Peptides against a protein of PDB entry 5FRP. Designs and how they scored, part 48

Target 1, 225 residues: chain A of PDB entry 5FRP
Amino acid sequence: VEWTESIPQIIATREDISKELNQALAKTFIDSDPRVRRTSVMIFNKVPVTEIWKNITNKAIYTSLLHLAREKHKEVRELCINTMAKFYSNSLNEIERTYQNKEIWEIIDTIPSTLYNLYYINDLNINEQVDSVIFEYLLPFEPDNDKRVHRLLTVLSHFDKKAFTSFFAFNARQIKISFAISKYIDFSKFLNNQESMSSSQGPIVMNKYNQTLQWLASGLSDSTK

## One batch from the design tools (peptide; made by RFdiffusion4, then SolubleMPNN)

Design b2_p13_7_s3 (from b2_p13_7, 7 letters changed)
Fold by OpenDDE base, seed 3:
Structure b2_p13_7_s3 (fold): chain B 225 residues (1-225), chain A 13 residues (1-13)
Amino acid sequence: as target 1 above (225 residues)
Amino acid sequence: SNNIYDVIKELEK
């Protein structure tokens, strides 16, 4: 009987501790020190996704994480973008949708939209990173057609208008890149053939090759910046 | 253009 009477107090204490911890953690995401913010983001990388969902119940933490995608501090921003993308993917794979976690899912489901909206910043470094996380985490290679379609529909289901536009732009650009790469390969083969290079088409193909390279390179960020 | 932002702008037109 005494044990039963202590249970509510223990639960209350645990809830209070959990609440306090969550509140404290939420503050770290908006700390003025970028090192603190970085450390906070790293929690999502170091702790298993199942444990995060179990223990991090304050919505403000998740919203703050997403907000850091537009962080002025480059390192924190880059870490955040990778972290949220990976977290999204892991959540889809490992976390079931329940009534209890519905509010958190409402936030997590906006991660794809948040990421695609980053293209509107018009920063080559950010663009490259977003490209990377799309391929790695948001829409990874999936040989099963049904799974691939399901994943795609899940990603798109919470898009805003800008994200949709960004998505279509992304796909359109990928088609162009694919075509350019194909041409690059063709031109490379041509240029590696001595007989072809000695022909009247040699200089023309060389020019097209250079133009193709320039076009491909223009979409890449400067690694020295 | 190989800039995605430019592609976005073209689609918004």
Scores: peptide ipSAE 0.595, ipTM 0.954, DockQ to the pose 0.832
Fold by OpenDDE base, seed 1:
Structure b2_p13_7_s3 (fold): chain B 225 residues (1-225), chain A 13 residues (1-13)
Amino acid sequence: as target 1 above (225 residues)
Amino acid sequence: SNNIYDVIKELEK
C-alpha cells in the first residue's frame, strides 16, 4: 500500500527537522549576544514544560541553560536562575521519568545542586535570588508530608558535597533568621505599648530592636544595586 | 552572621 511506504520517510523527515531545530537552538545559548541568550532562556518560560520536553531533545541545550546560571551578564543570569528553578519544579510536577527521557533527567536533576552551589560565589544579590527560588520552586510549601518528604529526597539525591554544605548552612541560617524575626515581633509589640516605652526598659528594647533590624537587613542585597 | 557564605565557611572548619 502506497501510504504505508511513505510513513517512514515522513518520520525520518520530521526527525531531521527536529534535529536541525535543536542544533540551531543549542547554538543560541552560547551566542555572543546576551540578547540572543536571553531570548533562548525565555523559551523555557513561554513554552509549556510538556512541550519543552517533547520537542527539545538535545541534552546540550539543557546543559547550556544550567551554565548560564554563572553568566556574567546580570540580566541573563538572573533570568536563567529563575527559569531553571521553575523548570525544575514544573518538570517534577508534570513530567514522568521514562527510559526515553532519562538522559535529560540526569541533567535536570542537577539543577538544585547547581543553584545551591551559587552561594559559594558570595554575592548578596545572587544569594537573595537563590533563597527566593528555593522557597518558591525547589522546596515549596507542601502540607502533605509524604509529598514533602519525597520532594526533599529528590532534591537532595543529586547533591554534590558543596551543595550539601550549602543546604545545611541554609537551614542553620534560617533557624537564626526565624529567631530574629520572633524577637523583632516581640520588640515591636513592646515598642508599640506606651507604658512599656515609658519604662526604664524602653531605651534598651529600642536598641535591641534596631540591632535586630540591622542584622536582618544585612542579609539582604541593596535594591539600588 | 546573616551571610550564608560565612555559615558555609563555619561548617567547613
Scores: peptide ipSAE 0.594, ipTM 0.954, DockQ to the pose 0.826
Fold by OpenDDE base, seed 5:
Structure b2_p13_7_s3 (fold): chain B 225 residues (1-225), chain A 13 residues (1-13)
Amino acid sequence: as target 1 above (225 residues)
Amino acid sequence: SNNIYDVIKELEK
């Protein structure tokens, strides 16, 4: 653990990271100790993306990072999912595609597909996290239409069939959620009107309001657990 | 259903 914790400093101060060091780092991602794996993932958060691309040249490290998305250890998995999504976004923004880094990009370009495929695990906690990273890192709000379209096309360009299906499902679900929220608002307005509540529709709308809330809540994991 | 997995399954039919 202590050795791995020193890696960010090494990367920050050294430009000539040896092949041997890369190989050693690669091993930390598959270490039996989850603390070591966690620390390894944190390297991608502590070191600037440009320095990562420059100094981490062993493709196995990137591949291993992606594999941790299905990690059994919850904390490591959650960290990995956030980290790889953020790293993908930062890479798109800051790293030029060259012949020299082509092999690494081939791996990084699969991050969106990797994340969307996590929906097939059918875990509410994972689903919620994937939703979050999609909004935050993969397909963030972008007012520039050209940039937004380009980003979308980039994300989709390396999807497998399952990822496409997940993508469509995600969008379909968002429409449903939007509709539910709209209903929630309407019901709330109704319930806040004394005359409306005194009508025969009062109890009916109250029930629909509760059902809507339950439906919205059912898609969320218990954040307290 | 508000479960994305269920939506996936529906799309796969």
Scores: peptide ipSAE 0.594, ipTM 0.954, DockQ to the pose 0.841
Fold by OpenDDE base, seed 4:
Structure b2_p13_7_s3 (fold): chain B 225 residues (1-225), chain A 13 residues (1-13)
Amino acid sequence: as target 1 above (225 residues)
Amino acid sequence: SNNIYDVIKELEK
């Protein structure tokens, strides 16, 4: 653990990392100790993306990072999911595609598919996190239409079948959520009107309001768990 | 359902 914690500094200060160090680092991602795995993932958070690409050349490290998205240890998994999504976004923004880094890009380009496939686990906590990273890192708000389209195409171009299905499901769900939110707003306006609440429709709308809230909340993970 | 997994299953039919 201790030596792994020093790696970010090493990467940041040195121009190159030896093959041996890369191999050693690769092993930390599959270490039995979740603390070691966590520390390894944190390298991608602490080191600038440009330095990561420059110094971490062992493809096994990247593959192992992606694999951790499905690990059993919740904290490590959550960290990994966030880290890989952010790393993907940063890579798209800052790293040029060259012949030399093609093999790494081949792995990195699978990050969106990896993330969308997590929906098949049918875990509310995972689902919520995937939703978050999609909005924050994979398909963030971009006012430039050309950039948005290009990003979208880039993300989709490496999807497997399941990822595509998840993508469509995600979008379909978003439409439903949007509709529900619209109804929530309407009901809220109604409920805030005393005259409306005193009408025969008052109790009915209240019930619909509650149902809408319940439906919206049902898509969220239980924070107590 | 607001569960994305359910939506996935619906799309797979």
Scores: peptide ipSAE 0.593, ipTM 0.954, DockQ to the pose 0.841

Design b2_p13_7_s4 (from b2_p13_7, 8 letters changed)
Fold by OpenDDE base, seed 3:
Structure b2_p13_7_s4 (fold): chain B 225 residues (1-225), chain A 13 residues (1-13)
Amino acid sequence: as target 1 above (225 residues)
Amino acid sequence: NNNIIDVIKELES
């Protein structure tokens, strides 16, 4: 009987401790030192998603995480973008939607929109990273059609207007890239054939090959920057 | 150019 009476007190104590910890953690995400911010972001990478959802209940932490996607510090920003994308994917896979976590999900559900909006910054490095996380975490390869459609609908369900536009642009661009790659392959095969290269079409195809390469390369960021 | 911002502009026009 005594242990039963202690349960409410224990729960209350743990809640208070959790609240204090959450408040302290929230401050680290807005710390002036980028090292502190980086360390805070890394929590989402090191701690299992289930434990994060269980213990991190302060909405401000999640909101702050999303804001770091537009941070000026490159390393922190890049880490944040990868982290939030992965966290989103893991959450979809492992976390059930409940009444208790509804408010957090409202924030997490905006991650796709947040990421797609980054295209409007018009930075090639950011664009490349967003492309990567889309393929890896947001809309990964899924052979099951029902699962793939469900994921897609989930991702789109919280898009703002700009995110929708960038989404359609992304898809349109992918089609163009695929076509360009196909042409690249065709031209490469042609150029590797001696008989073809000796023909009158040789120089023409060479030019088209170079143009195709240039077009493909123009969408890539400089790794040295 | 293969830039997504250009594609966005095209869709918005």
Scores: peptide ipSAE 0.416, ipTM 0.921, DockQ to the pose 0.835
Fold by OpenDDE base, seed 1:
Order: C-alpha cells, then sequence, then structure tokens
Structure b2_p13_7_s4 (fold): chain B 225 residues (1-225), chain A 13 residues (1-13)
C-alpha cells in the first residue's frame, strides 16, 4: 500500500521537473544574448528529433523557434531557418501524429508557411537560404508519386495567403530559371564551336550568353555581404 | 530580373 501511494508522487515530481526544464528552456529562446538564443536553437540540431518531441512539450518553445526566423541577429536567423526546415522534414519522416502531440504538430505544420513568408522580406541572402531549404527539406526529390503528392499537400495545407502567393511565385521563377539554364547551355555549346564563333552569329550569341549569365547571377546573393 | 519579390508583385497585381 505504501509503495502504491508513492508512485503518484514520483510521477508528479518527474512532471514538475520536466515542466521546469521546459519553462527554463523557453526563456532561453527569448534571451537578450544572441549566444544563448543560438545555443537554444542548436538543441534542435544536436538532439534526435524523437527525443525532442519526447522531452520538449512546451509549445512556446516551438513557437519561439519559428519566431527566430525573423531574428535580427544574422547568425541566429540563418541557423534557425536551417534548423526549423530540417526539423520539419525529420518530424514528417519520424514522428507519428497522435492525440498527445497534436498541439505541437499544429505549430510545426506552419513551418513551410513561415519559410515561404520570408520572401517578403526582400533580402537576397534570406531568399537564397529559403530556396535551399525548400529543395533540401520541404520539398525534396521524391521519385514515388504518391509520396511526393502527399508531401506537397502536407506542405500546402497550412499555407496562408501570402505563402501561397510566394509559392506560386517561386514555381514561376523556377520555370524561368530552368529556361534560362537551357539557353545558357545552348549558348555555351555554340560558343565552344569554332566554326559557329566565326560565323555572323558569333557576336550575337556571345551577347545573349552574357545577358543570360547576368540574369542567372542576379538571383544569387553576394557572398561578400 | 531574377528577384522573387518582383514575381510576387506581378502575381498580386
Amino acid sequence: as target 1 above (225 residues)
Amino acid sequence: NNNIIDVIKELES
């Protein structure tokens, strides 16, 4: 009887410890020191996704993580963007949707929308990073059609209006880029042919090549900035 | 140009 009576207290104690830890962790995400915020974000990179979901139950932590995508501190922001995208992908792959984790999933499911909304900041570095995480984590290559469609629907199902707009814009831009790359290749082949270069079209193609290259490069961020 | 923000603006207009 005494043993049975002690179990609730033990459970309560563990719960209290867990709650306190979560509360303490939540505070670190809004700490004035960017180093502290960075360290907090790194937890999501260093700890397996399954352990994160198991031990971090305070939804405020996840919300705060998403907010750091617009962090003023560049290093923290960049880390956060990569981290949240990767975490989203890993969660989709490894975490089941249950009644217990529903509230957390409601937050995590907004990560794609959060990322696509970053295009509105009109920052080339951010744009490039968002492009990268979309290809790597949000909508990665998937040869299975059913899985690909399911993933796409999952990503889109929580978009706000702005995210949809940016999504369409992104796709439209990709088509343009693809076309430009195709032309770049064609021009390159032409320019690598001596006979072609000696023709009347040589200078014309050279100009088009340069214009195409410049257009492609304009979408890239300056690495020196 | 190759700026996504311009494409967004086009879609919004």
Scores: peptide ipSAE 0.414, ipTM 0.921, DockQ to the pose 0.845
Fold by OpenDDE base, seed 4:
Structure b2_p13_7_s4 (fold): chain B 225 residues (1-225), chain A 13 residues (1-13)
Amino acid sequence: as target 1 above (225 residues)
Amino acid sequence: NNNIIDVIKELES
């Protein structure tokens, strides 16, 4: 653990990391101790993306990072999901595609697919996190249409079949959520009107309001679990 | 139901 914790500083201060160090680092990602794995993931958060690409050249490290998205340890998994999503976004923004880094990009380009495939686990907590990283890192708000389209195409270009299905499902669900929110607003306005509440429709709308809220809430994970 | 897995299943059917 202590050794791994020193890696960010080493990467930040050194221009080149030895192959041996890369190999050693690769092992930390598959260490039996979750603390070691966590620390390893944190390297990607603590070190600038440009330095990561420059110094971490062992593709096994990147592959291992992606694998941690499905590990059993909740904290490590959650950290990994956020980290890999952010790293993907930062890489797209800051790292040019060259012949030299092609092999790494081949791995990094699979991050979106990896994330979208997590929906198949059918875990509400994971689902919520994936939703979050999609909006924050994978397909963030982009006012420039060309950039937005290019980003979208980039994300989709490496999807497997399941990821595509998940993607479409995600979008369909978002539409449903949007509609539900719209209804929620309408119902809220109705319920806030005394005259409306006193009408025969009052109880009906109240029921619909409650159902809408329940539906919206059903997609959220229990923070206590 | 607001579970994405259900939406996935719907798309696969």
Scores: peptide ipSAE 0.425, ipTM 0.924, DockQ to the pose 0.851
Fold by OpenDDE base, seed 5:
Structure b2_p13_7_s4 (fold): chain B 225 residues (1-225), chain A 13 residues (1-13)
Amino acid sequence: as target 1 above (225 residues)
Amino acid sequence: NNNIIDVIKELES
């Protein structure tokens, strides 16, 4: 753990990291101690993206990072999912595609597919986190139409079949949620009107309102777990 | 049901 904690400082101060150090770092991502694995993931958060690309040249490190998205240890997994999504976004924004880094990009370009495939685990906590990182890092709000389309095409260009299906499912679900929210608003307006509430439809709309809220809430994970 | 896995299953059928 102590050795791994020193790595961010080493990367930040050195222009080049030896092959041996890269190999040693790669081993920390598969260490039996979850604290070591966590610290290894944190390197990608503490070190600027440009320095990571410059100094981390062992492909196994990037591959191992992606594998931790399915980690059994909850804290490590959650950290990894956020980290890899952010790293992907930062890489798209700051790293130029060159002949020298093409092999690393081949791995990084699979991050969106890796994340969308996590929906197949059928875990509400994971689903909520994937939803979050999609909106924050993979497909963030972008007012420029050309940039938005380019980002979308980049994300989709390396999808496997399952990720593509998951993508369509995600979008379909969002449409359903949007519709439910629209109904929630309509019901809320109705219930806020005293004359409407006193009508024969009052109790009926109240029930529909509660059902709509329950449906919307069912997609949320338990924050206490 | 607001579970994405069910939506995936619907698309695969």
Scores: peptide ipSAE 0.412, ipTM 0.921, DockQ to the pose 0.854

Design b2_p13_8_s1 (from b2_p13_8, 8 letters changed)
Fold by OpenDDE base, seed 4:
Structure b2_p13_8_s1 (fold): chain B 225 residues (1-225), chain A 13 residues (1-13)
Amino acid sequence: as target 1 above (225 residues)
Amino acid sequence: DIIPKLIKEFLEK
């Protein structure tokens, strides 16, 4: 009987502690020091997704996490983008949708849109990162067709208009890139053949090869920046 | 139980 009476107190204490932690974390996500913000984001990387959902109940934390995707501090931003994408994927895989977590899911479901909207910044580094996390976390390889389609529909279901536009643009670009790579390979094969190089087509193909390379390279960020 | 501790550790850093 005494043990039963202690349970509510323990739960209450845990709730209080949880509340305090949530409040503290909400503050650290918006701290002026980028190191503090970084550390805050790292929680989502170090703590299992199930435990995050269980213990982090303050909506402001999730909202703040999403806002950091547009952070001025490069390291924090990059970390955030990776973190939120991974967190989204893990959440889809491991967290059930319940009445209790509905409000958090409403925020989490906007992660894909948030990420795709980053393309409008027109920053090559950001674009590359977004490309990466899309392939790694948002729309990963899935051999099961039903699962793949379901994931795709899930991702798209919460898109805003801008995200949809970005999505289509992204896909179109990927097709173009694929085509360009194919051409690059063909041109490379041609140029590697001595007889072909000595032909009248040699210079023409070389030119096309260079153009293709330039086009491909133009889509890449400067790794030194 | 480990998670709150972890969070606390992160917040203290």
Scores: peptide ipSAE 0.049, ipTM 0.758, DockQ to the pose 0.014
Fold by OpenDDE base, seed 5:
Structure b2_p13_8_s1 (fold): chain B 225 residues (1-225), chain A 13 residues (1-13)
Amino acid sequence: as target 1 above (225 residues)
Amino acid sequence: DIIPKLIKEFLEK
């Protein structure tokens, strides 16, 4: 944490250090030691997005960040997935597209596709994490329809065929889950009412409640089939 | 290179 906090100060002080810094970071992202790779990813979490874009100009660093999403080391991979999703969202919100940063944007714009392609690994933990970062960073809640549609179009604009397939599967699953959760809440309210529970509908609702719970418990795992 | 040195120092704490 203290080292990452010192990086902004190093970045701010000397333009000459920028080239050496970029060369060094490019090496640390592909280092054989997972701790070194982890520390490299943490730079993107601790340094403001505007400072990252200003000072990290080596394309290889961003490409390497994206590759770490498929890292064999679980902790590094999980950190990378969260980091790249957050960095993507922050970049969309805070960084303007210019001629000078075009090449970096070409890489950053592939982050959504990179994340959606992780569903093909068919790992439950990875799927849960990707689901989480999509809701938190890629496609966050936005009440303004125009802004929401614009964000969606931006996310989809650089999808490959595999990412589109995963996207549609994900959306279909989310709709079903949302419906099931809504019904679960309704059933729970009904079951908490003693008068309703004692009615002729009581046993019927209890059966539907149990079916809904079973589907929610099993469906999160079966959506990978 | 300042960064590799800083990373090494951070990992050794």
Scores: peptide ipSAE 0.028, ipTM 0.693, DockQ to the pose 0.013
Fold by OpenDDE base, seed 2:
Structure b2_p13_8_s1 (fold): chain B 225 residues (1-225), chain A 13 residues (1-13)
Amino acid sequence: as target 1 above (225 residues)
Amino acid sequence: DIIPKLIKEFLEK
């Protein structure tokens, strides 16, 4: 753990990270101690993306990073999911595709599929995290239409069949959520009006309000778990 | 452990 924590500083201060260091990192990513694995993932958060691409050339490290998205250890998994999404976005923005880095890009380009495939685990906490990283890193808000479309096409171009299915399901769900929120607002306004509540429609709207609220709440993970 | 040794060797270069 201690030596792994020193790696970000080493990468920042040294121009050439030796093959030996890459081999050492490859081992720490698969270490039996979750603390060692966590520290390994944190390197991708502490070191600028340009320095990572320059100094980490061992493919096994990137493959292992992606594999940790399904890690049994919750903290390591959650950290990994956020880290890989952010790393993907930063790489798209800052790293050019060259002949020399082609093989690493082939791995990095699978990050969107890796993340969307996590929906098949059917875990509410994981689903919420994936939703979050999609909005924050994979498909962020972009006012420029050309840039937005280009990003979307880049993400979709490397999807497997399962990722496409999840993508469409996600979008359909978002539309339904938006509609439900609109209804919730309308019902809330109605219920705040005393004259409306005294009408024959009062109890009916109250029931619909409660149903809408329950539906919205059912999509949220239990924060206690 | 070979990993600390490798890091040390790297730092000494």
Scores: peptide ipSAE 0.022, ipTM 0.651, DockQ to the pose 0.010
Fold by OpenDDE base, seed 1:
Structure b2_p13_8_s1 (fold): chain B 225 residues (1-225), chain A 13 residues (1-13)
Amino acid sequence: as target 1 above (225 residues)
Amino acid sequence: DIIPKLIKEFLEK
């Protein structure tokens, strides 16, 4: 933590040190020790986004950060996924697009695609994490329609074919979840009514209720339907 | 490299 906090101060003080730090960070992101890689990722969490963009100019660092999303080491991977999503959101909010930072933006703009491509790993833990960071950082709740659309278009504008496929699948799942929740509520209301329960439909609705509940409890996946 | 050294020092404390 202390070294991470010292990095912005060091970078701000000496240009020669800045170059050396960038070179060193590029190495630490690919270090064989997962603790070193973890600590490297933590820089993006501990340092303000504006300072990161100002001082980390080596493209290889950003590329390496993105690669860690598919790392074998679980802790580093999970940290990286959260860090990337947060960093993307903060960058969109705080960093102006200029000619000088264009090359870094080209990398950062691929973060959404990188995250959506993680769905193809077919790991439930990864899927849940990606779902979480999408709602928290990539496509957060925005009451302003224009801002929401702009954010959505920004996210989609850099998707590859696989990311689009995942995106559509995700949205399709969300629609199904919403429908399932609605049905759950309807079934619950029906089951709470004694007259309805005594009807010929009672057992049928009870069965559907249980199926819906089981589907919802199984992680809201279509594969269980 | 300063950063790898700092990281190592951090990990050793």
Scores: peptide ipSAE 0.029, ipTM 0.700, DockQ to the pose 0.013

